# Peptides against a protein of PDB entry 3PBP, part 40

Target 1, 203 residues: chain A of PDB entry 3PBP
Amino acid sequence: LNEKDLNLILNKSLVMYESLDSTTDVIVKRNVIKQLQFVSKLHENWNSRFGKVDIQKEYRLAKVQGPFTINPFPGELYDYTATNIATILIDNGQNEIVCVSFDDGSLILLFKDLEMSMSWDVDNYVYNNSLVLIERVKLQREIKSLITLPEQLGKLYVISDNIIQQVNFMSWASTLSKCINESDLNPLAGLKFESKLEDIATI
Target 2, 203 residues: chain A of PDB entry 3PBP as posed
Amino acid sequence: LNEKDLNLILNKSLVMYESLDSTTDVIVKRNVIKQLQFVSKLHENWNSRFGKVDIQKEYRLAKVQGPFTINPFPGELYDYTATNIATILIDNGQNEIVCVSFDDGSLILLFKDLEMSMSWDVDNYVYNNSLVLIERVKLQREIKSLITLPEQLGKLYVISDNIIQQVNFMSWASTLSKSINESDLNPLAGLKFESKLEDIATI

## One batch from the design tools (peptide; aimed at target 1 V15 E115)

Design b2_p19_5_s2 (made by RFdiffusion4, then SolubleMPNN; from b2_p19_5, 10 letters changed)
Fold by OpenDDE base, seed 4:
Structure b2_p19_5_s2 (fold): chain B 203 residues (1-203), chain A 19 residues (1-19)
Amino acid sequence: as target 1 above (203 residues)
Amino acid sequence: MEEIILNAVGKKMKFNSKL
């Protein structure tokens, strides 16, 4: 976590707070408020010189976010188990793709359309937990791990028993990034969401 | 599939416009 990341989290938390209304669920309101309080306190106590923050004990109780939904969920994957997860940056503006692997050797590339708060006060907090399916890549191998490199946008390295493969989705992710950043959906029309798979090394 | 992606990107754009 650096100052830039902290500022982004603060701004996101503010926008989430400002989105609350009379119709918002009480649990959601509480979680969003707690998140804003936490992030605000982090920002207040940020020591930029040392990259350190003093965090009060009450905010150290954040829980892992609840279950996600994938839409549409590929019917073929209902009988399979998710094995790995990775998040891949597609630009310097913090746009990202979520990748999940399955034990059938599939990778799904997912987009998070909604902002989500952490759970602060309830178990199994579930809100804005939708992920949109962009692409399914079939590797037809057991996936041991997923690796990302910060300097390599839109690239995922997949490690299996005997091979390292690169999944490169910049063919569509560059356009996606542009659309988000420029607030223009037109370049997405007719875009093919097909990643490139390349063998990098045999192990 | 395309419409779902477009809608998702649209939501993200709307959120980002408030940052």
Scores: peptide ipSAE 0.498, ipTM 0.927, DockQ to the pose 0.857
OpenDDE base, seeds 1, 2, 3, 5: peptide ipSAE 0.495, 0.493, 0.472, 0.496; ipTM 0.926, 0.926, 0.914, 0.926

Design b2_p19_5_s3 (made by RFdiffusion4, then SolubleMPNN; from b2_p19_5, 8 letters changed)
Fold by OpenDDE base, seed 5:
Order: C-alpha cells, then structure tokens, then sequence
Structure b2_p19_5_s3 (fold): chain B 203 residues (1-203), chain A 19 residues (1-19)
C-alpha cells in the first residue's frame, strides 16, 4: 500500500459514503461510515516517507466481505469447491480481474462491477458483493496454486500437476481496461472473451 | 453474458466518474 493507493481507497470510500441515502440499509450505512472513518484516519496517520500507518486495534477486526455472488454462476460449478483465488492487474491503474479456481480444474475470470467495502461492523456483511463472470477456462487439471506477477499485466500462472501454464487474457482485458479508463463501452461490442492458455514449464 | 459484462463495466465507469 502506497500513498496513491491510500488516496484511491479514500476517494472510493468517500464516493461510497456519498452514495448513501434514505433508502440505504442501516447496516450498509454504518459499515460504509466505519470504512470511511478508518480510511480517513489512515490518511491522517500516514507516514508517506516510511510507508507506515498506525492502525488501531479496533479497525483490525475488519474482515473481507463475503460471501460473493457470481453472475452468471456456472451451473457446473455448483458441485465443486473453490480452491484458489488471485487478483490480476490489467493495467497500471486500478483495473483488475479476479480469478477463482475450482477443484474440477476450472478457472473463472471475474470482474468486480461494484465497489465493495470491508466488513467493519457486522459479521457476514454483504453489500455490493457481485462478481461478473467474464470467462470460464477449463484446464481439467488439479490446480494447486495461482501466481501473478505484478509486472505482467493480464497474466495468470497456474500450477497444476507438473505443469505451469500461463493464462493470458490481455486479448480482451486490454479492451476492457480501455473502456473503463476512457468511459466508452463501444469497444466491448462484439469482443470475444477468450483467454490464451500456454504451457510455460514443467515442474 | 455480454450484456451483463457491459452493464458491469458501465457501473464501474459510473462509479469512477464520481472519483
């Protein structure tokens, strides 16, 4: 986490806060407010020179939100268990793809359509927990781990059996990134969401 | 599926416009 990231988190938290209205659920309001309070305090206490912040214990109790919903959920995966998760940057900004592996050897590539807060207040906080299915990649292998390299945009390394495979989704993710960054959906029309799979190494 | 993706990206864009 750097100052830029922290600023972004603050701004996101502010936008989330500003989105609250009279119709917003009380639990959501409380959670978003707590997040904003925390992030604001982080900013206040941020030592940019050392990349340090004093985090009060109370805020350390925040948990990642869950469960998530995947839309559409691949019906074939109902009987399978998620095994790994990774987040892959698709640009040098803030756009990312979430990948989840399953014990059937499937990878799903997911997009976060909504900004999510952490769970600050209640157990099992759920709000804006949707993930959009972009692509399912069937490896038909036991996926042991997912690796990402920060310098390699839109690439996921999958370790399965004795093989390292690369999933490269920049064929569509570059367009997706562009659309988001330029606020133009037109380039997505007719875009094929098909990743490239390549064997990289035997292990 | 495409429509869902488009909608999702649209929501993201909308959010980003407020940043």
Amino acid sequence: as target 1 above (203 residues)
Amino acid sequence: MEDIILSAVGKKMEFNSKL
Scores: peptide ipSAE 0.556, ipTM 0.936, DockQ to the pose 0.838
OpenDDE base, seeds 1, 2, 3, 4: peptide ipSAE 0.555, 0.552, 0.554, 0.553; ipTM 0.936, 0.935, 0.936, 0.935

Design b2_p19_5_s4 (made by RFdiffusion4, then SolubleMPNN; from b2_p19_5, 9 letters changed)
Fold by OpenDDE base, seed 1:
Structure b2_p19_5_s4 (fold): chain B 203 residues (1-203), chain A 19 residues (1-19)
Amino acid sequence: as target 1 above (203 residues)
Amino acid sequence: MEKIILEAVGKKIEFYSKL
């Protein structure tokens, strides 16, 4: 964690807190408040010299987020099982694409358009749990694993039995990143969400 | 139609690994 990332998480936590109203679910309120408290304490205890923060025991017991939903979910994938999940950075600002593989050889690329707090006290935290389907890539092979390289934005490596393939989605992800960062969705109009598939190595 | 997925604990680990 660096100071920039900490400030980003703090700002996100503040925005989430400010979005709370009388209609917001009590569980959501509790999770958002606890996140803001956590991040605020992290910020207060941040030691830039050592890049260290002491995390109090009460925040170490966070729960798993989810379940998540996919919208729209491809109807043809209903009878198939998800096999792998990976998250890929599309910029240096923590914008991410969620990638899910299926046992039919499909890869779906998903975006979390809604901010979600950590789950602190509940095992089933589902507020803003929807993921937007951007693209479905059909690899026509069994997907064994998904690999990401931190230095390679918008690139996913798909490992199958005999091949490593690269899925490169920077053709659209650079525009998406720009739209998020500038809070302007106009550049997405007419954008083709087609990733480049390339064979990297035979194995 | 929405399909529910369980996201693996990996992000929790990544969140703590990025700390």
Scores: peptide ipSAE 0.015, ipTM 0.484, DockQ to the pose 0.049
OpenDDE base, seeds 2, 3, 4, 5: peptide ipSAE 0.020, 0.013, 0.013, 0.010; ipTM 0.505, 0.478, 0.471, 0.484; seed 2 fails the geometry check

Design b2_p19_6 (made by RFdiffusion4)
Pose (drawn by RFdiffusion4):
Structure b2_p19_6 (pose): chain A 203 residues (1-203), chain P 19 residues (1-19)
Amino acid sequence: as target 2 above (203 residues)
Amino acid sequence: SEILDEAISRRIDFMKKLK
């Protein structure tokens, strides 16, 4: 955990602690407070020279959160099954897109709009487990796998049956991160959220 | 479109508090 990232989760934790009011669900309040306490303890034991911190076994037992809401979910896909999931980096600030494969050779590019709180005990804990559909890409080929190269932002390799295609969504993803970082929604108006699809090779 | 704009607005509002 480098210094930049350590401070990022600390500040996110502080924003949420302040975001607490009385209508806030008791279970959620508990987790937000726990998250702040935990991230603070990490900050106290962080070894700056190695950029690492030890984590006791107690804090590593966490229960799953979900299911995430996928909004708006495409109606056709109720007849199909999800195949793979991939994470693609948009910028240098941990901003990412979640990608999911389906039986129909389709791809949904998702964005997480709500900040999750950390949770350890709570069963079936859902809260800000929210994803939003940005785009859907139908390759009409059998998608065997998804691959990413850390060196290339906003690009995803999709291995179909005899083709390796590259879905390139930096056309809109670059603007998306700018608005997230500049807190200005206007550049999104009129942007067509269409990814450049490109055949890389025959396999 | 409306849902997307609202969702991204919510993320921007949250990120703005980090400043």

Design b2_p19_6_s2 (made by RFdiffusion4, then SolubleMPNN; from b2_p19_6, 9 letters changed)
Fold by OpenDDE base, seed 1:
Structure b2_p19_6_s2 (fold): chain B 203 residues (1-203), chain A 19 residues (1-19)
Amino acid sequence: as target 1 above (203 residues)
Amino acid sequence: DDILMEALGKKIEFNKKLK
């Protein structure tokens, strides 16, 4: 973590906190509040000189969020199991695509429709776990691993038994990024969500 | 896709609040 990242987390936590109202579930409220408290304390304890921070006890109560809901969920995948997950940056900002692989050899490319928070205190707590299906890519291979390179935007490397394949979705992700960054969804009209698949190497 | 557009809209709105 650096100061920029910390500030971003803090700001996100603040926005989430401010979104709370009387209709918000008590557990959600508690979770968001605790996250804000933790992040705030983290911010207060940040040592910019050394890039270190004192972690408070609240950290012990934090849990990784999951599971996720995919909308729409491809009916064909109902009987299959997710095997891998990866997050791919599509720009130099905060825009990301989530990729999930399945044991049928399918990849689904997803967009988070809600901001997520850390899970606090409550077992199996999930807040804003929804993902939107953008594209399904059928590789028809056993997917062993998903690899991303931070310097390569919109690219996912899929490792299977014999082949490393690159999934490049910048053809549409660039537009998506632009839409988000410019607050204009018009460029999405007529956009084809088809990734390019390329064999990179034979294993 | 309406679902995607909605999601993107939410993201845009959220980003605006972050500014």
Scores: peptide ipSAE 0.632, ipTM 0.951, DockQ to the pose 0.718
OpenDDE base, seeds 2, 3, 4, 5: peptide ipSAE 0.626, 0.629, 0.630, 0.625; ipTM 0.950, 0.951, 0.951, 0.950

Design b2_p19_6_s3 (made by RFdiffusion4, then SolubleMPNN; from b2_p19_6, 11 letters changed)
Fold by OpenDDE base, seed 5:
Structure b2_p19_6_s3 (fold): chain B 203 residues (1-203), chain A 19 residues (1-19)
Amino acid sequence: as target 1 above (203 residues)
Amino acid sequence: MDILMESLGKKIEFNSKLK
């Protein structure tokens, strides 16, 4: 985390806060406010020289929000268990794809559409937890781990028992990134969401 | 596609507020 990232998080938190209105659920309001308070305090206490922030214990008690919903959910995965999760950058503007692996050897590539806060106040806080299914990749292997390299946009490395495979989804992610960054959805027309799978190494 | 478009729209809208 650097200062730029922190500023972005702060701005996101501010936008979330500003989105609150009379129709917003009280629990959501509280959570968003706490998020903003935390991030604001982090920003205030940010030591630019060392990239360090003193975090109060109370704020460290915040939990990752969950569970997430996937839309549409692949029916075939209903009986399977998620095994790994990774986030892959698709551009330098912080657009990301979320990948989840399952014990059937499937990968799902997901888009997180809404910003969400940490869970600060309520156990099992759920708000803006929707993920959009973009693609399912069936590897038919036991997935041991998912690895991403920051310098490699739109690439996911999947480690199984005897092979490392690369999933490259820049074929569609570049368009997706463009759509987001340019605020134009027209390029989505005719886009195929098919990743390229390549064997990288045998283990 | 429709779901994705809607989702992207929301993201775009959110991003617009960050500027």
Scores: peptide ipSAE 0.501, ipTM 0.930, DockQ to the pose 0.837
OpenDDE base, seeds 1, 2, 3, 4: peptide ipSAE 0.498, 0.496, 0.456, 0.499; ipTM 0.929, 0.929, 0.913, 0.929

Design b2_p19_6_s4 (made by RFdiffusion4, then SolubleMPNN; from b2_p19_6, 11 letters changed)
Fold by OpenDDE base, seed 5:
Structure b2_p19_6_s4 (fold): chain B 203 residues (1-203), chain A 19 residues (1-19)
Amino acid sequence: as target 1 above (203 residues)
Amino acid sequence: MDILMKSLQKKIDFYSKLK
């Protein structure tokens, strides 16, 4: 974490706070406010010389948010269990794809549409937890692990029993990135969401 | 597609507020 990152987190927290209105759920309001307070305190206590921040004990009690909703969720996956999760950067900014593997050998590639806050005082806090299904890749293998490399945008490595496979989705993710960064959704028209699967090594 | 478009728009809207 550096000062730039901290500023970005602060700005995100501010935007979330500013999105609150009279119709916002009270629990959401409280949670977003607490996050803003935390980040603001971090910013206030930032030691730029050492790259350190004093964190109050109370803020360490924050938890990850509860369950996520995948839309649309493939009906056939209701009977299967998620086994691995990975986040893959698609640009040098902050755009990313979430990948979840299932015990049927499926990979689902998901888009996070909204900024999520931590859960601060409510168990199973759920807000802005929507994930959009972009693509399902059926490997028909037991997936042992998912690996990402920071220097390799839009690439996921899938490790199974005997092989390492690369899933490359930059064919469509580059367009998504462009759409977001340029605030123009027109390039999505006619875009095909098909990743490239390649065997890269035996294991 | 419609769901994705809506989600992307939300992301765009959020980023617009960060600038």
Scores: peptide ipSAE 0.483, ipTM 0.922, DockQ to the pose 0.822
OpenDDE base, seeds 1, 2, 3, 4: peptide ipSAE 0.476, 0.478, 0.471, 0.480; ipTM 0.921, 0.921, 0.921, 0.922

Design b2_p19_7 (made by RFdiffusion4)
Pose (drawn by RFdiffusion4):
Structure b2_p19_7 (pose): chain A 203 residues (1-203), chain P 19 residues (1-19)
Amino acid sequence: as target 2 above (203 residues)
Amino acid sequence: VKEQLEMREKVGEYLRELH
């Protein structure tokens, strides 16, 4: 955990602690407070020279959160099954797109709009477990796998049956991160959220 | 960070309205 990232989760934790009011669900309030306490403890034991911190076994037992809401979910896909999931970096600030494969050779590019709180005990804990559809890409080929190279932002390799295709969504993803970082929604108006599809090779 | 989190919510709402 480098200094930049350590401070990022600390500040996110502080924003949520302040975001607490009385209507806030008791279970959620508990987790937000726990998150702040935990992230604060990390900050206290963080070794700056190594950029690392030890984590006791107690804090590593966590229960799953979900299911995430996928909004708006495409109606056709109710007849199919999800195959793979991949994470693609948009910028240098941990901003990412979640990618999911389906039986119909389709791809949904998703965006997480709500900040999750950390949770350890709560069963079936859902809260800000929210994803939003940005785009859908039908390759009409059998998608065998998804691959990413950390060196290339906003690009995803999709291995179909005899093709390696590259879905390139920096056309809109670059603008998306700018608005997130500049807190200005206007540049999104009129942007067509279409990814450049490109055949890389025959396999 | 707070403004960025609020912007992410606004982006999500914008994308939902777009669909």

Design b2_p19_7_s3 (made by RFdiffusion4, then SolubleMPNN; from b2_p19_7, 12 letters changed)
Fold by OpenDDE base, seed 1:
Structure b2_p19_7_s3 (fold): chain B 203 residues (1-203), chain A 19 residues (1-19)
Amino acid sequence: as target 1 above (203 residues)
Amino acid sequence: MKEKLETKKEIGKFLVERL
């Protein structure tokens, strides 16, 4: 993602916000507002400190036309602003987890239960990009950036002011990947969706 | 492909219902 791409997303989010009227569904309004807040904050952060965000993967999410729906959205996060987004591969089949950070130091790990390609299928038009809450990870830190390494499946690096932390969710993501690939949900029964947080380095 | 998409939808339902 370059600045031009981010501006395009911002502009799309603004146009979507401006399309809101008194007849617009309350859920749609909230989703559009949250998307605009997220993109605006991402844009602000871009201009200030990080000339090279490897945004190529986030660009897929950014190319998503339409509002995002997070279900359930944690009520405690309604008053907070999304600050970063990352996509983490969990296998070689391109199954992925979406992570969103908030300015309270929360991370939410999200599952894409609907593929974007279906949103353009006339027979299966999905107006909203569905994201399902897997886990909320509370960090007692201000999150500056999210980094993923393509060679490291199910790992997210969280950069704060003084520390780099790793969120490792392969404890459940390996099972999730298997369930997707084998079309069998049975292994999810009793699975704990608890990620491991580990300090990697002090900055 | 179609089966994988359906499985993802079912996983989504499971993940919501567990909360």
Scores: peptide ipSAE 0.660, ipTM 0.952, DockQ to the pose 0.493
OpenDDE base, seeds 2, 3, 4, 5: peptide ipSAE 0.656, 0.656, 0.659, 0.659; ipTM 0.951, 0.952, 0.953, 0.952

Design b2_p19_7_s4 (made by RFdiffusion4, then SolubleMPNN; from b2_p19_7, 11 letters changed)
Fold by OpenDDE base, seed 5:
Formats: C-alpha cells, sequence, structure tokens
Structure b2_p19_7_s4 (fold): chain B 203 residues (1-203), chain A 19 residues (1-19)
C-alpha cells in the first residue's frame, strides 16, 4: 500500500460517507462511518518513509447479527472463543465471504450457502444463517480487529498488536463468484482454497 | 433468483464434501 492508494481509499470512503442519507440503514451508516474513521486514521498516521502505521485499537467492524451455524466446525476450535466477525465482498454484486477470528489466532473463511430469504412468511423464518467452512488461516497472533475495504474485493486486513496483515483470497473467490453468477460448479473442480497472507505494515 | 439460491446450496454441499 502506498500513499496514493491510501488517498484513493480515503476518497472512496468519503464519497461513501457523503452518500449517506436519512433512508440509509443504521448498520450501513455505522459501517461507513467506522470505515471512514479507520481509513482517516491510517492516512493521518501513515509514515511513508517507514511503512509504519499507528492504528488505535478501537475500530471493530459490524458484528453479523443473528445466530449462525458453521459446518463443519473445526474440532480444534471448540475450546476457543470467536473474537471478531467480518464480511468481505468478492464481486461488485452481492457475493460475500464471512470471516470469523478466534482467540487462538485462527481465521475461518465461510460461505453463506443458504441466504435468509426474507420470507414474508413468518412461519418459515430461517433464524440460523448456514455458514460452510472454506479455509482456516492460522496467524498465531492475538487478532484485535478485522478490516475490510469495499473497493478491495476478496481482501481482509487483520490488525494485531504489532502488525497489519492482508489475507487475499481472490485466487479462489474469483472462481467462486463466477460459479455463483453463471450457475456452473465445474470451475470448482480441483480449485485450491488457499489464501495469500502478506504483511502490510508494522504498527 | 431461484437458480442462484440452488447454486449456492450446491456450492455449500461441494465445499463440505471436499473435506
Amino acid sequence: as target 1 above (203 residues)
Amino acid sequence: MKEILETKKKIGQFLIERL
């Protein structure tokens, strides 16, 4: 990430903030505000000479509201507690990946295989979001926050005490998006669900 | 709409079966 890229992200976050009106959902407003605050702090504390960013701990992304089930749930994570949840867009449509962090320093990447159809039928309310395990990424760090940038598809920023790391899953998420949009599963055959982890900045 | 939902369901099944 360079200063120009950060300025572009800041400008996009400002445009998103300015697009907020009285009809905008409170959750959307809160997410845009938090994103703008995060990017603004990144910009203010960006030391281009040292690749160092002083980020204050406080920006938690919106929690997914509602009960969710994870299938399969990794047996190794039964003794650990979920710490953060994020949603990452994988295309310019509606396709997204859910990420959950744990106190062991693991991330799980999850697919929503069942959309809560707004069933207008009160009796068929699927209260549980079905989430399917795609990948587990072991960071071996205390994860303080998960950050997403709406202009950066299939990218998750993980903030720990001393580092910002990027998880990039577009290697498989681009194919997944295509499969959804084209209603064709054939491209999933032999696909490796392996994300790239990169150190972005030292805190 | 129905086709996308069915596709997502099939993807979910595929993702489970690969593990």
Scores: peptide ipSAE 0.665, ipTM 0.953, DockQ to the pose 0.376
OpenDDE base, seeds 1, 2, 3, 4: peptide ipSAE 0.664, 0.663, 0.663, 0.663; ipTM 0.953, 0.951, 0.952, 0.953

Design b2_p19_8 (made by RFdiffusion4)
Pose (drawn by RFdiffusion4):
Structure b2_p19_8 (pose): chain A 203 residues (1-203), chain P 19 residues (1-19)
Amino acid sequence: as target 2 above (203 residues)
Amino acid sequence: AEQIEMKEKIGEYLTELNS
């Protein structure tokens, strides 16, 4: 955990602690407070020279959160099954797109709009477990796998049956991160959220 | 904080766009 990232989760934790009011669900309030306490403890034991911190076994037992809401979910896909999931980096600030494969050779590019709180005990804990559809890409080929190279932002390799295709969504993803970082929604108006699809090779 | 609020606004915008 480098210094930049350590401070990022600390500040996110502080923003949520402040975001607490009385209507806030008791279970959620508990987790937000726990998150702040935990992230603060990390900050206290963080070894700056190694950029690392030890984590006791107690804090590693966490229960799953979900299911995430996928909004708006495409109606056709109710007849199909999800195959793979991949994470693609958009910028240098941990901003990412979640990618999911389906039986129909389709791809949904998702964005997480709500901040999640950390949770350890709560069963079936859902809260800000929210994803939003940005785009859908039908390759009409059997998608065998998804691959990413850390060196290339906003690009995803899709291995179909005899083709390796590259879905390139930096056309809109670059603008998306700018508005996130500049807190200005205007550049999104009129942007067509269409990814450049490209055949890389025959396999 | 502003970036978190902006992400929420983007979410609303994209929901309306794709509905």

Design b2_p19_8_s1 (made by RFdiffusion4, then SolubleMPNN; from b2_p19_8, 11 letters changed)
Fold by OpenDDE base, seed 4:
Structure b2_p19_8_s1 (fold): chain B 203 residues (1-203), chain A 19 residues (1-19)
Amino acid sequence: as target 1 above (203 residues)
Amino acid sequence: KEKLETKKEIGKFLIERFS
């Protein structure tokens, strides 16, 4: 996930929100609002770090491409603010996990069931974009940064004020990668989506 | 194309599992 992708997600969420009216199903309305808030909080963090971005072009494209969804929505994080985002490769191909940290000390691991890059291609219509929640890791500390190393698949380094922790999700990501690459979902049955958390260093 | 469809199916699976 990069700035462009985030802008697309935000704009799609906004468009979806703007489409809501009095006839909209209550559940749908609630979900859209929650998703918008989630993405907005993420975007706020991004803007603070990277400055102002003109999203007009992206907005137009997003409007044409349709809605964005987050499923299941991390309801417990609804009122919290996203603080960092990272993309972690899980194999030597293109399979990746998106990680978002929040100011409550939570980290969520997300699966991209659609490639966001396709949403920017006018020749490739995407009906719906989504991020799928896989796991929530509660670190219960202020997360300062998320670091990934290209040579370390399925590993995320979480930097706090006093500690560096490693989140290793290869316990399930290796299986996920295999499922994607082999087009076989059977190994997902019974798979535990539980990452390993390890203290690496005290800083 | 196959990979894309697989990802979609995985997404559906995960949604169902955690819903």
Scores: peptide ipSAE 0.612, ipTM 0.946, DockQ to the pose 0.514
OpenDDE base, seeds 1, 2, 3, 5: peptide ipSAE 0.608, 0.608, 0.611, 0.607; ipTM 0.946, 0.947, 0.948, 0.946; seed 1 fails the geometry check

Design b2_p19_8_s4 (made by RFdiffusion4, then SolubleMPNN; from b2_p19_8, 12 letters changed)
Fold by OpenDDE base, seed 5:
Structure b2_p19_8_s4 (fold): chain B 203 residues (1-203), chain A 19 residues (1-19)
Amino acid sequence: as target 1 above (203 residues)
Amino acid sequence: KEKLKTKKEIGKFLIERFS
């Protein structure tokens, strides 16, 4: 960690704190507050000790919050198992889409509508990892791997037994990115959420 | 703050659209 990274984490924690409202779960609120307190203290210690940070024992007990909840979950996938997960950047500002593959050959494209937080209460595990279903792509293949390239926004490479396919969702992700960055949802109303599937190479 | 709010609103919109 450097000072820049710490500032970024602090800012993120502050934003999360400020996003809390009356509808937010009490446990979620508590965890976000604890996270903010931790990061704030970390920041103070970093500045005071010229790069050294003293982390209290209590904060070492914090765990990553999980699991993820997909809404709506496709009923057809209830009996199938997730096989791969990938995160695809859709812009240079850290907006992303999550993709999960299933053993039936399906891909689901998911939007993270909530920020992930740490679970700071050992006795009370928080489930606030929300994923919203945008699109299901049926490949009807055994998916071996999901590959992303950082320089290729909104593109996912799917590797199966005999073929590499590209899923390109920039047709809608560019608009989604704009909506996020400009805080305007109006462009979503007429947007078609349909990705392009292309065969790239035969293996 | 605004970005998180927007993401939450987008989530609601998408759920309503695809449910």
Scores: peptide ipSAE 0.598, ipTM 0.945, DockQ to the pose 0.831
OpenDDE base, seeds 1, 2, 3, 4: peptide ipSAE 0.582, 0.596, 0.585, 0.583; ipTM 0.941, 0.945, 0.944, 0.940; seed 1 fails the geometry check

## One batch from the design tools (peptide; aimed at target 1 L188)

Design b2_p20_3 (made by RFdiffusion4)
Pose (drawn by RFdiffusion4):
Structure b2_p20_3 (pose): chain A 203 residues (1-203), chain P 20 residues (1-20)
Amino acid sequence: as target 2 above (203 residues)
Amino acid sequence: KEQLEMREKIGNYLIEYQEE
């Protein structure tokens, strides 16, 4: 955990602690407070020279959160099954897109709009487990796998049956991160959220 | 804080965009 990232989760934790009011669900309030306490303890034991911190076994037992809401979910896909999931980096600030494969050779590019709180005990804990559809890409080929190269932002390799295609969504993803970082929604108006598809090779 | 609020606004914008 480098210094930049350590401070990022600390500040996110502080923003949520302040975001607490009385209508806030008791179980959620507990987790937000626990998250702040935990992130603070990490900050106290962080070894700056190695950029690492030890984590006790107690804090590593966590229960799953979900299911995430996928809004708006495409109606056709109710007849199909999800195949793969990938994570693609948009910028240098941990901003990412979640990609999901389906039986119909389709791809949904998702964005997480709500900040999750950490949770360890709570069963079936859902809260800000929210994803939003940005785009859908139908390749009409059998998608065997999804691959990413850390060196290339906003690009995803999709291995179909005899083709390796590259879905390139930096056309809109670059603007998306700018508005996130500049807190200005206007550049999103009129942007067509269409990714450049490209055949890389025959396999 | 502003960036998290912006992400929520983007989410609402994208929902409306995909529904239209």

Design b2_p20_3_s1 (made by RFdiffusion4, then SolubleMPNN; from b2_p20_3, 11 letters changed)
Fold by OpenDDE base, seed 1:
Structure b2_p20_3_s1 (fold): chain B 203 residues (1-203), chain A 20 residues (1-20)
Amino acid sequence: as target 1 above (203 residues)
Amino acid sequence: KSSLETKKKIGKFLIERAKK
């Protein structure tokens, strides 16, 4: 988990929420609200486990340069709390997948389909304003931590009470990476976005 | 095609897939 990244995401969500009005499209409004809800829950979990994070300075100085949404957000997760977030590289060109865990034992894998910049101060910038759902993985375990290793592309390690599991999504991420790099979507047709889950170690 | 445009198209693809 990266505290700075979490704060930035939360600030983006808050600013987008405040921008909503009566003329806002219903779907957009719903997505923004639900996104804010899960990010806020993630922040609450972070504060409870790792200490209080102050977002006031960054929020006040925030400059929005585009929308911020997760689409679609699984309806089943509306009542659950986000617990962890991680970013996993899928190639050496800095293409990446975002993963969020929930207290029901679910992982959602998300794609950054838009790169838009937002800033809060001179040193704090984010460039992702849109996330798209790729896959939901149900682990049926309480997720304590998410770990990534820079040298291992497309692999996420999930730590629960008694086990470390690996989520390997290179089966589809390699194709996705190729599509991005070659600007060709044809290989996505018929592709199954199903990650492999493997037990790594008992703890 | 730019990487950015490709990513946008991939996003649309993934969204449409979820609606089916």
Scores: peptide ipSAE 0.639, ipTM 0.928, DockQ to the pose 0.520
OpenDDE base, seeds 2, 3, 4, 5: peptide ipSAE 0.634, 0.618, 0.638, 0.636; ipTM 0.928, 0.934, 0.930, 0.929

